# Peptides against a protein of PDB entry 4JHK: the designs that were tried, part 40

Target 1, 212 residues: chain A of PDB entry 4JHK
Amino acid sequence: EDYKIQSFDLETQKLLKTALKDPGSVDLEKVSSVIVDQSLKDQVFSREAGRICYTIVQAEAKQTNGSVFRRNLLNRLQQEFKAREETRKRSTQEWVCLVSFICNIFDYLKVNNMPMVALVHPVYDCLFRLAQSDALKNEEEVDCLVLQLHRIGDQLEKMNVQLMDELFNLLRDGFLLQEDLSSMGRLLLLEILEFRAGGWKLSDTAQKYYYS

## One batch from the design tools (peptide)

Design b1_p24_2_s2 (made by RFdiffusion4, then SolubleMPNN; from b1_p24_2, 9 letters changed)
Fold by OpenDDE base, seed 2:
Structure b1_p24_2_s2 (fold): chain B 212 residues (1-212), chain A 24 residues (1-24)
Amino acid sequence: as target 1 above (212 residues)
Amino acid sequence: KLPAPVPQSPEPPPDVAPPTELDF
C-alpha cells in the first residue's frame, strides 16, 4: 500500500516504512513524534497521517499485542490540542494542519471498530473554533473546516447530533450574517450546508452548481 | 466554482487493537 511520506527525508521514510511492517523493531515513541511533527507542517501529510497511524497501531497489536505507538501518539496529540489557541495565533497553517490531523485520527483510529469517544469533543472543539467569526473570514480556515466536514461529518454527527446542529447553526449564521467572508468562503459554507442537509451528499443538480 | 468535491474517507479495516483508556 502506498503511504504519502515523500515529504520526509529518506532516513525517516525508512523508519516509517519499518514501523508500518515491523513496529517492534523501531522506537515507536520516536515514530509517533515524527508523525505529529510532520502533520503540523505538511497539510497533505496531515490528511493522510491517520491511515498511517492506524496501520502502525494494527501492526503493533498483531505483532506484540502492544499499544505503545497509540499511547504515545495520543499523548502528543493531546498536548498539541491543549496548545491549539497558541498554535492558531502563531500559524494558521499549523493550526489547520493540527485540525486536519485530529480529524484524520478520529477517522481512522477505531477502537472495537468504533470511533474513539475521547476524540469526539476535541474534534468538535476544533471545528467550533473554525466556525467562529474571526476564523470564518479566513479562507484557509474555512477550507479546512469544510474539508473535515466532508470527510468525517457523518461519522461525527453519529457521535453527537446536538453538537453538529449547533455547529451548523454557526455556519448558517456565518453564511447569512457575516459580511467579511470571501466569495469562496461563502460558496464553501453554502455547499457544506447543502451537503449535510442532503444527508452528507450532494444532488446531481447541486454537484453541477458547485463543481461545474 | 469549487475546485473539486472532497471525497469521504473509506471504511477502515477491522480493528484488532485493544481499547484505550486515554482521554482528552
Scores: peptide ipSAE 0.087, ipTM 0.768, DockQ to the pose 0.720
Fold by OpenDDE base, seed 4:
Formats: sequence, C-alpha cells, structure tokens
Structure b1_p24_2_s2 (fold): chain B 212 residues (1-212), chain A 24 residues (1-24)
Amino acid sequence: as target 1 above (212 residues)
Amino acid sequence: KLPAPVPQSPEPPPDVAPPTELDF
C-alpha cells in the first residue's frame, strides 16, 4: 500500500514506513507526534492521516497486542482539541486541518470494532464551531465543514441524530439568515442540506444541478 | 457550479486493536 507521506523529510518518511511495518522498533510516541504536527500543516495529509494511523494501530496490535501508538495519538489529539480556539485564532488553515484530522481519526479508528464514542462529541463540537456565524463567513471553514459532512456525516449521525439535527438547524439558519456568506458558501450549505435530506446522497437531478 | 462531489469515506476494515479507556 502507498501512503501519502511525501511531505515529510526522508528521515521521517523512513520512520513512518518502519512504524507501518514494525511498530515495535520505533518510538511510537514520536511517530504519533510527527503525524499530528504534520496533519496541522498539510491539509492533504490531515485528511489521509487516519489511514496511516489505522495501519500503525493494527500493526502494533498484531505485533504485541499493544496500543501505545493509539494512546499517544489520542492524548495529543485531545490536547490540540482543547486548544482549538487558540489554533483557530492563530491560523484558519491549521484549524481546518485539525478538524479534518479529528474527523479522519473518527472515521478510521475503532474501539471494540465500533466508532470511538469518546470522539463523537469532540467531532460535533468542531463541526458546531464551524457552523457559528463567525466561521460561516469564512469560505475555508465552510469548505472544511461540508467536506467532513460528506465524508463522515452518515456515520456521525448514527452516533447521535439529535446533535446532527441541531447542527443542520444552524446550517439552515446560516444559509437563510446570514448576510455575509459568500456565494460559494451559500451554495455549499444548500448542497449539504440537500445531501443529508437525500439520505447522505444526491439525486440525479441534484447532482446535475450542483456539479454538472 | 461546485467543483467535484466528495465521496463518502469507505468503512475501515475490522478493528483488531485492544480497547482503550481514553476519554475526551
């Protein structure tokens, strides 16, 4: 399998490749740290980091029945989540990368073969933050919000439909009432409203309208 | 027009890792 790790230097790439194949031979705390750090810098990597993390988690489990990597990863993730408002203030790019990474971890990592319940509220909190008026006016944040909902919205709804209803109430209100949305932002919000209403898929008519 | 539709993420393979007590 090929992993998108070209954004790392060669030494770090070797470290990651070793972690993927022989996790017991590397410092898994360091590996988790570099993955989180890079996920905050590189949006493409942030969206794909879950697959890498999943592979390392499974490799460690099979090798030693351990979970050192996952524990360190999630601890670091929790730290970043707690500091999310400062991150957003410092860099919108890092903030949306953080959200993307958290959503990607939710998507790929499981506990007892189930989605991690502990991540449900953090994911929703991030999405709710993106749905606030001060975020909806920023197209980069709207892009992130809509992207995550396309990727994991159906899974997340299964974990808590009430929160999803509340989230989409905010999105509907933003679409209808907020005056400083960009034209693209409005279109994205409308599309995702239609997407959920259609059972997390678009009809042929809607597909043609939004994407042809 | 929006650029390209984003596909849903596929379900990951079954988890074989031990459970964790980590909370957020």
Scores: peptide ipSAE 0.089, ipTM 0.782, DockQ to the pose 0.715
Fold by OpenDDE base, seed 1:
Structure b1_p24_2_s2 (fold): chain B 212 residues (1-212), chain A 24 residues (1-24)
Amino acid sequence: as target 1 above (212 residues)
Amino acid sequence: KLPAPVPQSPEPPPDVAPPTELDF
C-alpha cells in the first residue's frame, strides 16, 4: 500500500513505516507531530494523512488496545485549529492544508465506527470561514472549500443538516451577489451548488457540462 | 471547463480503536 510519504526524508519515512506496522516500537507523539507538520506544508499529503492516521490508530489498537497516537494527534490538531486565523493570515497555503487535514481526519478517524462528533463543529467552522466574502474572492480557498464538500459533504450533512443549509445559503449568496469572485471560483460554486442539489452527485448532463 | 472531478471518499473500514475524549 502506498501512503504517499515520499515527501519526508528517509529517516522519517522509516519512522512512519514502523509506526504503521509496529506502533509500539516508536514515539507516537513524535509521529503525530511529524504528520501534522507535513500536512500543513504539503497539500497532497494533507489530503491523504487521514488514511495514514487511520492505519496507525488501528495498528496500535490491535497491538496494545492503546490510543496514544490518536490522542496526541487530536491534541495537536486542536492546537492548530485554535490558531487557524493566524495561520490563514500567515499563509493561505498552510490554511487550506489545515482545512484539508481536519476534513480528512473527520473522514477517516471514527469512534465506535461513527464520525467523531467533536470534529463536526470544527469542520463546519473551517468551511464557514472559507465561505466568508474575504475568502470566496481567493480561488485557492474556493478550491479547498469545494474539494472538501465533494469529499465529505454528504457525511457532514448527515451530522447537521441545518448547518449545511446555512453554509450553502452563504455559497449561493456568494455566487449570486459577490462581485469579486474569479470566473473559476464562480463556476466552482455553481458546480457544488448543483452537486448538493443533486444528492451529492452530478447528472450525466451536468457532468458533461462541467468536466467535458 | 473544470479539472477532473474529485470522487467522494469511500466508507472507511471498521474502527477497532477504543473511544477517545475530545473537546474541540
Scores: peptide ipSAE 0.056, ipTM 0.752, DockQ to the pose 0.688
Fold by OpenDDE base, seed 3:
Structure b1_p24_2_s2 (fold): chain B 212 residues (1-212), chain A 24 residues (1-24)
Amino acid sequence: as target 1 above (212 residues)
Amino acid sequence: KLPAPVPQSPEPPPDVAPPTELDF
């Protein structure tokens, strides 16, 4: 299987490829650190990172029934999550990359084929932060919020529908009441409101309205 | 007009990794 890791230098690419096939032969703490660091810099990679992490987790489990990689990965992710407000203040770009990465980990890493319950509240916390008025005025944060809801909203709602209802109440209020939204931000909020209302899909009419 | 539509993520394949108790 092909993985998009061309953004790394050749030595790091080799390290990652080895981890994917023979995780016992590499430093899995180093591998996890490299993946997290790059995910915080590149939102496109953060999407691929979820799939890469899943593959390494499965490979290690099959080799030794171990979980060294996942433990190191989640420990680092927890550290970044705890520092999320400082990250947001320092760099909006790093903040949205962090949110994207944690959502992708939620999407790909499972426990007995089910989402990790421990990630549900952290994911919602990130999305609720993006739904605050000070974040909704930033198009980059709105892009991130709407992107994640398109990708994992259906899965996340199944874990806690009450929190999803509360989140979308904030989004509806933002769309209706907030005056300093960008035109694109407002359009994105309207689209995602209709997307959920339609059962996490768009009608043909709505599809033409937003994307044609 | 919005850019290209964002696709919903498909369900991942079966998980064989041991469970985790890590909390955030």
Scores: peptide ipSAE 0.069, ipTM 0.777, DockQ to the pose 0.681

Design b1_p24_2_s3 (made by RFdiffusion4, then SolubleMPNN; from b1_p24_2, 9 letters changed)
Fold by OpenDDE base, seed 3:
Structure b1_p24_2_s3 (fold): chain B 212 residues (1-212), chain A 24 residues (1-24)
Amino acid sequence: as target 1 above (212 residues)
Amino acid sequence: KLEKPVEQNPEPPPSVAPPTELDF
């Protein structure tokens, strides 16, 4: 398989490629740290990181029935999650990368073919933070919020429909009541409201309205 | 207007990884 790791230097690429094939021969703590660090800097990589992490997890499980990589990854992710407000204050870009990464990990790191229950509330907490008025006025945060809901909203709803209802109440209120939304932000909120209302799909009419 | 629909992630392959007891 081809993985999007071209943003790393050649030495780090070699490390990652080795981890993907023979995880027992590398420092998996270092590998996890490198993946998290890059995911916070590169939005494109943050989307790919879930697939990379999945492959390493499966390779280690098959090789030794171990979970050293996953443990280190989730520990680091938990640290970044706990510091998310400080990250947001420092860099909106790093904040949205963090959210994207957490959501992607939720999507790809399955346990017995099921989502990790431990990630459900952290994901919702991130999405709820993006749904606050101070975040909705920022197009970059709205874009991130809507992007994640398109990618994992249906799966996340299956884990907790009550939280999803509460989240979308905030989005509806933002769309209707918040005055300092950008035109694009308002359009994105309307689209995602219709997307969920349609069973996480758009009708042909709505598709033409938003994308033609 | 949005330029194109947002891409969803592909369905991941089946997992053989052991369960985890980690909590956030």
Scores: peptide ipSAE 0.145, ipTM 0.822, DockQ to the pose 0.734
Fold by OpenDDE base, seed 2:
Structure b1_p24_2_s3 (fold): chain B 212 residues (1-212), chain A 24 residues (1-24)
Amino acid sequence: as target 1 above (212 residues)
Amino acid sequence: KLEKPVEQNPEPPPSVAPPTELDF
């Protein structure tokens, strides 16, 4: 399989490629750190990072029945999650990258073919933070929120429908009541409200309305 | 108007990894 790792230097690319094929021959803590660091800088990579992480986890499991990589990855992710408010204050871009990465890890790192239960509340916490009034006024945060809900909303709802209802109550209130939304932000909120209401899909009519 | 529909992630293959005790 081909992985989008061209953004790394050649030495790091070699490290990642080796980790994907022979995880026992590399420092998996270093590998996890490199992946997290890059995911915090590049939201596009954060999506690929989920797939890469999954592959390394599976490779290590098959090779040694170990979980060193996943442990290191999740430990680092937990550290970043705990510091999320400081990250948001420092850089909106890093904050939305963090959210994107956590959501993609939720999407790709399955345990017994199910989402990791331990990630459900962290994911919701991130999405709820993006749904607060101070975040909804920032188009970059709204973009991230709506993007993640399109990608994992259906899976996340299956894990906890009550939290999803609460989240969408905030989004509805934001759409209806908040005055300082951007035009694009308002459009995105309307679209995602309709997207969920339609069973996490858009009708042909709605598709034409939003995307024509 | 939105530029394009949001792309979803591809479905990952079945997992063979053991469960983890880590919790956030």
Scores: peptide ipSAE 0.039, ipTM 0.741, DockQ to the pose 0.725
Fold by OpenDDE base, seed 1:
Structure b1_p24_2_s3 (fold): chain B 212 residues (1-212), chain A 24 residues (1-24)
Amino acid sequence: as target 1 above (212 residues)
Amino acid sequence: KLEKPVEQNPEPPPSVAPPTELDF
């Protein structure tokens, strides 16, 4: 498979390639840290990072039946999650990268072909934070929220429908009641409300309305 | 108007990774 790791220096690229093929020969804590660091800087990479992490997890499982990489990865993620409010204060960009990365890890790192239960509440906590009034007025945060809900909303709902109902109550209230939404933000909220109402898909008519 | 529909990630193949005891 082709992995988008050209943004790293050559030595780090070699490290990542080795981790993908022979994880037992590298420092998997270092590998996890490198992936997290880059994912906090590049939201596009955060999606690729999920796939990379999945591959390393599978490779280590097959090679040694170990989970050192995943443990280190999730420990680092937990640290970043705990500091999420400070991250948001420092940089909206880093904050949405963090959310994107956590959501992609949720999407790719399955346990027995099911989402990791331990990630459910952290993901919802991030999405609920994006659904607060102070975040909904920021188009970058709304874009991140809606993007993640398109990608993993159906999976999250299966894990906890009550939390999803509560989240969408906030989104509906934001759409209807919040006055300082951007035009794009309002359109995104309307689209995602309709997306969920349609069973996490859009009708042909809705597709034409939002994307023509 | 939105530019294009949001892309979903492809579903990964079945996992062979062991369970984790980590409490995130």
Scores: peptide ipSAE 0.126, ipTM 0.813, DockQ to the pose 0.730
Fold by OpenDDE base, seed 5:
Structure b1_p24_2_s3 (fold): chain B 212 residues (1-212), chain A 24 residues (1-24)
Amino acid sequence: as target 1 above (212 residues)
Amino acid sequence: KLEKPVEQNPEPPPSVAPPTELDF
């Protein structure tokens, strides 16, 4: 199975492969740190890192019933989350990678087959930040926002529909009222508004409109 | 026009990991 770790150097790939199969034989704090670091640099990886993390979590659970990796991962994520405004200021790319990664962790790392409650507000906080006027003018941030809502919006709404309503009020206002949106940004916002309104899916007609 | 529809991640298998008590 391909875990999409080709972006790492060979030594790190070996480390990750070992973590995936025998997590007890590696430094799981180091593994978590490496994954987070790469997720902040590589958008493709940040989108897929949740699966890698899931596999390591499961492997450790099976091996020792432990959660060292997940603990270290979440601790690092918390640190990055707390520093998110500084990250955004420094690098939009790293910021959207961070959001993507957190959302993927939300999607893949479940407790009792449910999303981790502790991640709900952090995820919403990230999405709300992307929904602010200064972010909506940046197509890269809009891309990230819309992408995450496509991927986890339905799950996230189930956790807190009130926050989702509030978020989409901001998106609607942005679409209607904000003057410095790109044409693509406007299209993305319209699409996601319609996507949610359609029960987190598009009609065939809408599908053709946006994607044909 | 958007390039292609956004795909959701595949549904992960049921988790066997213990609950987490971590706050975020």
Scores: peptide ipSAE 0.153, ipTM 0.823, DockQ to the pose 0.731

Design b1_p24_2_s4 (made by RFdiffusion4, then SolubleMPNN; from b1_p24_2, 9 letters changed)
Fold by OpenDDE base, seed 4:
Structure b1_p24_2_s4 (fold): chain B 212 residues (1-212), chain A 24 residues (1-24)
Amino acid sequence: as target 1 above (212 residues)
Amino acid sequence: KLPSPVPQNEEPPPSVAPPTELDF
């Protein structure tokens, strides 16, 4: 199985490869930090990072029934989550990377084959932040919001439909009432509204309308 | 028009990792 880790130096690549195969032989705190740091810089990597994290978690569980990696990973995520407003203020790019990474961790890491309950509210909090008027006017944040909802919206709704309803109320209000949305932002909001309404999928007609 | 469909993630395989007590 190939992982997209070419952006790291050779030493770090070796570290990650070793962690994937023999997690007990490496510093898993360091591994988690490296993955988080890169995920905060590259939104595309955040998806791969989720897969990498899943593999390391499973490897450690099988090897020692341990959870050192996941604990360090989630502790770092909690730290970054708590500082999310400062991150957003400093860099929209880092902020959307953070959201993307948290959402991908939610997607890939399970507890007893179920989504981690502890991540449900943090994920919703991030999405609600992206759904505020000051964020909806920023197309990069709207793109992130819509991307995450396409990726994990169905799973997230199953965890708390009330919060999802509240979130989509904000999105509908933004679409209908907010004046400073970009044309693309408004189109993205309309698409995701219809996507959820269709059971987290688009009809053939809607698919043609938005993408053909 | 949107440039391309946004891909939905495939649900990852089940995890046998132990529970965590972490709370955000």
Scores: peptide ipSAE 0.044, ipTM 0.765, DockQ to the pose 0.674
Fold by OpenDDE base, seed 3:
Structure b1_p24_2_s4 (fold): chain B 212 residues (1-212), chain A 24 residues (1-24)
Amino acid sequence: as target 1 above (212 residues)
Amino acid sequence: KLPSPVPQNEEPPPSVAPPTELDF
């Protein structure tokens, strides 16, 4: 299996490859730290990070029935989540990377084919923050919000439909009432509203409207 | 016009690792 880790130096790539195959032979705290640090800088890597994390978790479970990696990963994620407002103030880019990473962990670290219940509210909290008026005026934050809803919206709704309804009420209000949205931001909000209304898919007619 | 369709993630295989308790 090929993993997209070309953004790391060769030494770190070797470390990650070893962790994927023989997690007991490496420092799993260091591995988790490296993955989180890179995920906070590179939104593209955040998607791959979820898959990498899943594989390491499974490898460690099979090898020793241990959970050292997942424990360190989730502890670090919790720390970053708690500091999310400070991160947002410092860098919008780091903030959207954090949201992307949390959403990808939610997507990939499933137990018994179910999402981790403990991650449901943190994910919603991030999405609700992106749905506030001060965030909706920033196209980078709207891009992140809409991207995550396309990727995990259907799964997240199954965990709590009431919160999803509340979230989409904010998005509809933003689309209809907020004056300082970018043209692209407004279009993205309209698309995601229609996407959910269509059962988390677009009709052929809508597909042509937005993308043709 | 949106530049391209937003891709969805593939659903990963289920985990065999035990659940964890977190308080975010």
Scores: peptide ipSAE 0.036, ipTM 0.725, DockQ to the pose 0.636
Fold by OpenDDE base, seed 5:
Formats: C-alpha cells, structure tokens, sequence
Structure b1_p24_2_s4 (fold): chain B 212 residues (1-212), chain A 24 residues (1-24)
C-alpha cells in the first residue's frame, strides 16, 4: 500500500517505512512527533495519517504487544489540542489540519474495536469551535467541519447523540442567521444538515442538487 | 456546485492493540 509519504525527506520516509514494518527497530516517539508535525502542515498527509498510525499501532501490537507509539502520539496530540486556540490564531491551515488529524485518529484507532472514549469530547470540542460564528465565516473552517462530519459524523453521533444535536443546532442557526457566511459556506452547511437528516447520506435528488 | 461527495470512511480492520487508559 502507498501511504503517501512523499512530502517527507528521504531519511524520514525510510524511518516511517521501517516503523510500518518493524516498529521495534525505530524511535517511536520520534516517529509520532514527525507524523504530528507533518499532519499540521500538509492537508493531504493529515487525511492519510490516521491510516499510517493505525498500521504502526497494529504492527507494534503484533510485534511486542506494546503501545509506545500510540501513547506518544496521543500525548503529543493532547499538547496540540490544548494549544488549539493559539494554533488557530497563528494559522487557520494548521488549525484545520489539527482538527482533521484528530478526527482521523478517532476514526482509525480503536480500543477493543471501539472508538476511543477519551477522544470523543476533544473531537466534539474541535467541531464546536468550528461551529462558532467567527469560524463559520471562514470557508476553510467550514470545509473542514463539513468534511469531518461526512467522514465520522455517524460514528461520533453513536458516541454522544446529545452533543451531536447541540452541534447541529449551532450549524442550523449559522445557516439561517449568520449574515457573513460565504455562498459556498452556506451551501455546505445546508448540505450537511440534509446529510445528517437523511441518516448520514443524501437522497438521489439532493445528491444531484449539490454535486451535479 | 460542491466538489465530489466525501464518502464516509470504511470501518478499519479490528484492532489488535492493547487497551489504553490514556486521557486526551
């Protein structure tokens, strides 16, 4: 499988490839740090990073029944999460990459084949932040919000339907009441509202309306 | 017109990793 690690230098690519196959032979703290760093900079990589992380986690589990990589990964993510407001102020791109990566980790990394309960509130916190009026006016943040809800909304709802209802109340209010939304932003909000209402899928008519 | 629809991610293979007690 191609893990799309071309954005890294050759040395780092080698490190990652080794981690994927023989995690015990590399510094897994360094690997986790490199993955997080790149995920904050590269939107394409941030989408694939969850799969990479999953593979490393499974490889380490199989090799040593260890979880060094996952522990280091989550510790680093926690640090970035805590600093998320500062990140957002510094760079919208890094902020949406962070959100995307956290959501991707939620999707791919399981405990007892279930989503990590510890990630539920952090994910919702990120999505709620994106649902605030100051974020909804930024199309890049709306894109991120809607993208994550398409990817993991159904799973996230199963973890806490009350929070999902609250989130979508904010999105509906934003759609209806906020005047400084872009036309695309408003369209995205409408689409995701219909998407959830349809059981996390669109009707054929809606599909044609939004995407044809 | 929106870009192409984003499919929901498929469920990854079952995890063989040990449980974690880490908070986030």
Amino acid sequence: as target 1 above (212 residues)
Amino acid sequence: KLPSPVPQNEEPPPSVAPPTELDF
Scores: peptide ipSAE 0.047, ipTM 0.770, DockQ to the pose 0.695
Fold by OpenDDE base, seed 1:
Structure b1_p24_2_s4 (fold): chain B 212 residues (1-212), chain A 24 residues (1-24)
Amino acid sequence: as target 1 above (212 residues)
Amino acid sequence: KLPSPVPQNEEPPPSVAPPTELDF
């Protein structure tokens, strides 16, 4: 299986490849740190990072029934999550990368083939932050919010439908009442409202409306 | 109009990893 790790130097690529095959032979704390650091810089990589993390977790489980990598990864994520407001103030780009990465970890790292319960509230907290008025006026944050809801909204709703209802109440109110939304932001909110209402899918008619 | 449909992630294969007690 090919992983998109070309953005790293050759030494780091070798480290990651070794972690994927023989996680017991490398410093898994260092590996987790490298993955998180890059995911905070590149939102596209954050999706691939989820796959990489999944593979390393499975490899370590198979090799030693251990969870050193996952523990280090989640510890680092927790640190970044706690600092999320400062990150947002410093860089919207880094903030949306953080949200994207947390959501991808939620999507890929399962426990007994189910989402980690411990990640549910952190994910919702991030999405609720993106749904605040000061964030909805920023198209980059709206893009991130809508993207994550498309990717994991159905899974997240199954974990807590009440929070999802509350979140979408904010999105509806933003769509209807907030004056400083961009035209694209407003369109994205409308689309995601319809997407959820349709059972986390678009009808053929809606697909044509939004994308043709 | 939106530029392209938003892609969903593929569901990962079944996990064989042990549970974790780590809180977030």
Scores: peptide ipSAE 0.053, ipTM 0.782, DockQ to the pose 0.729

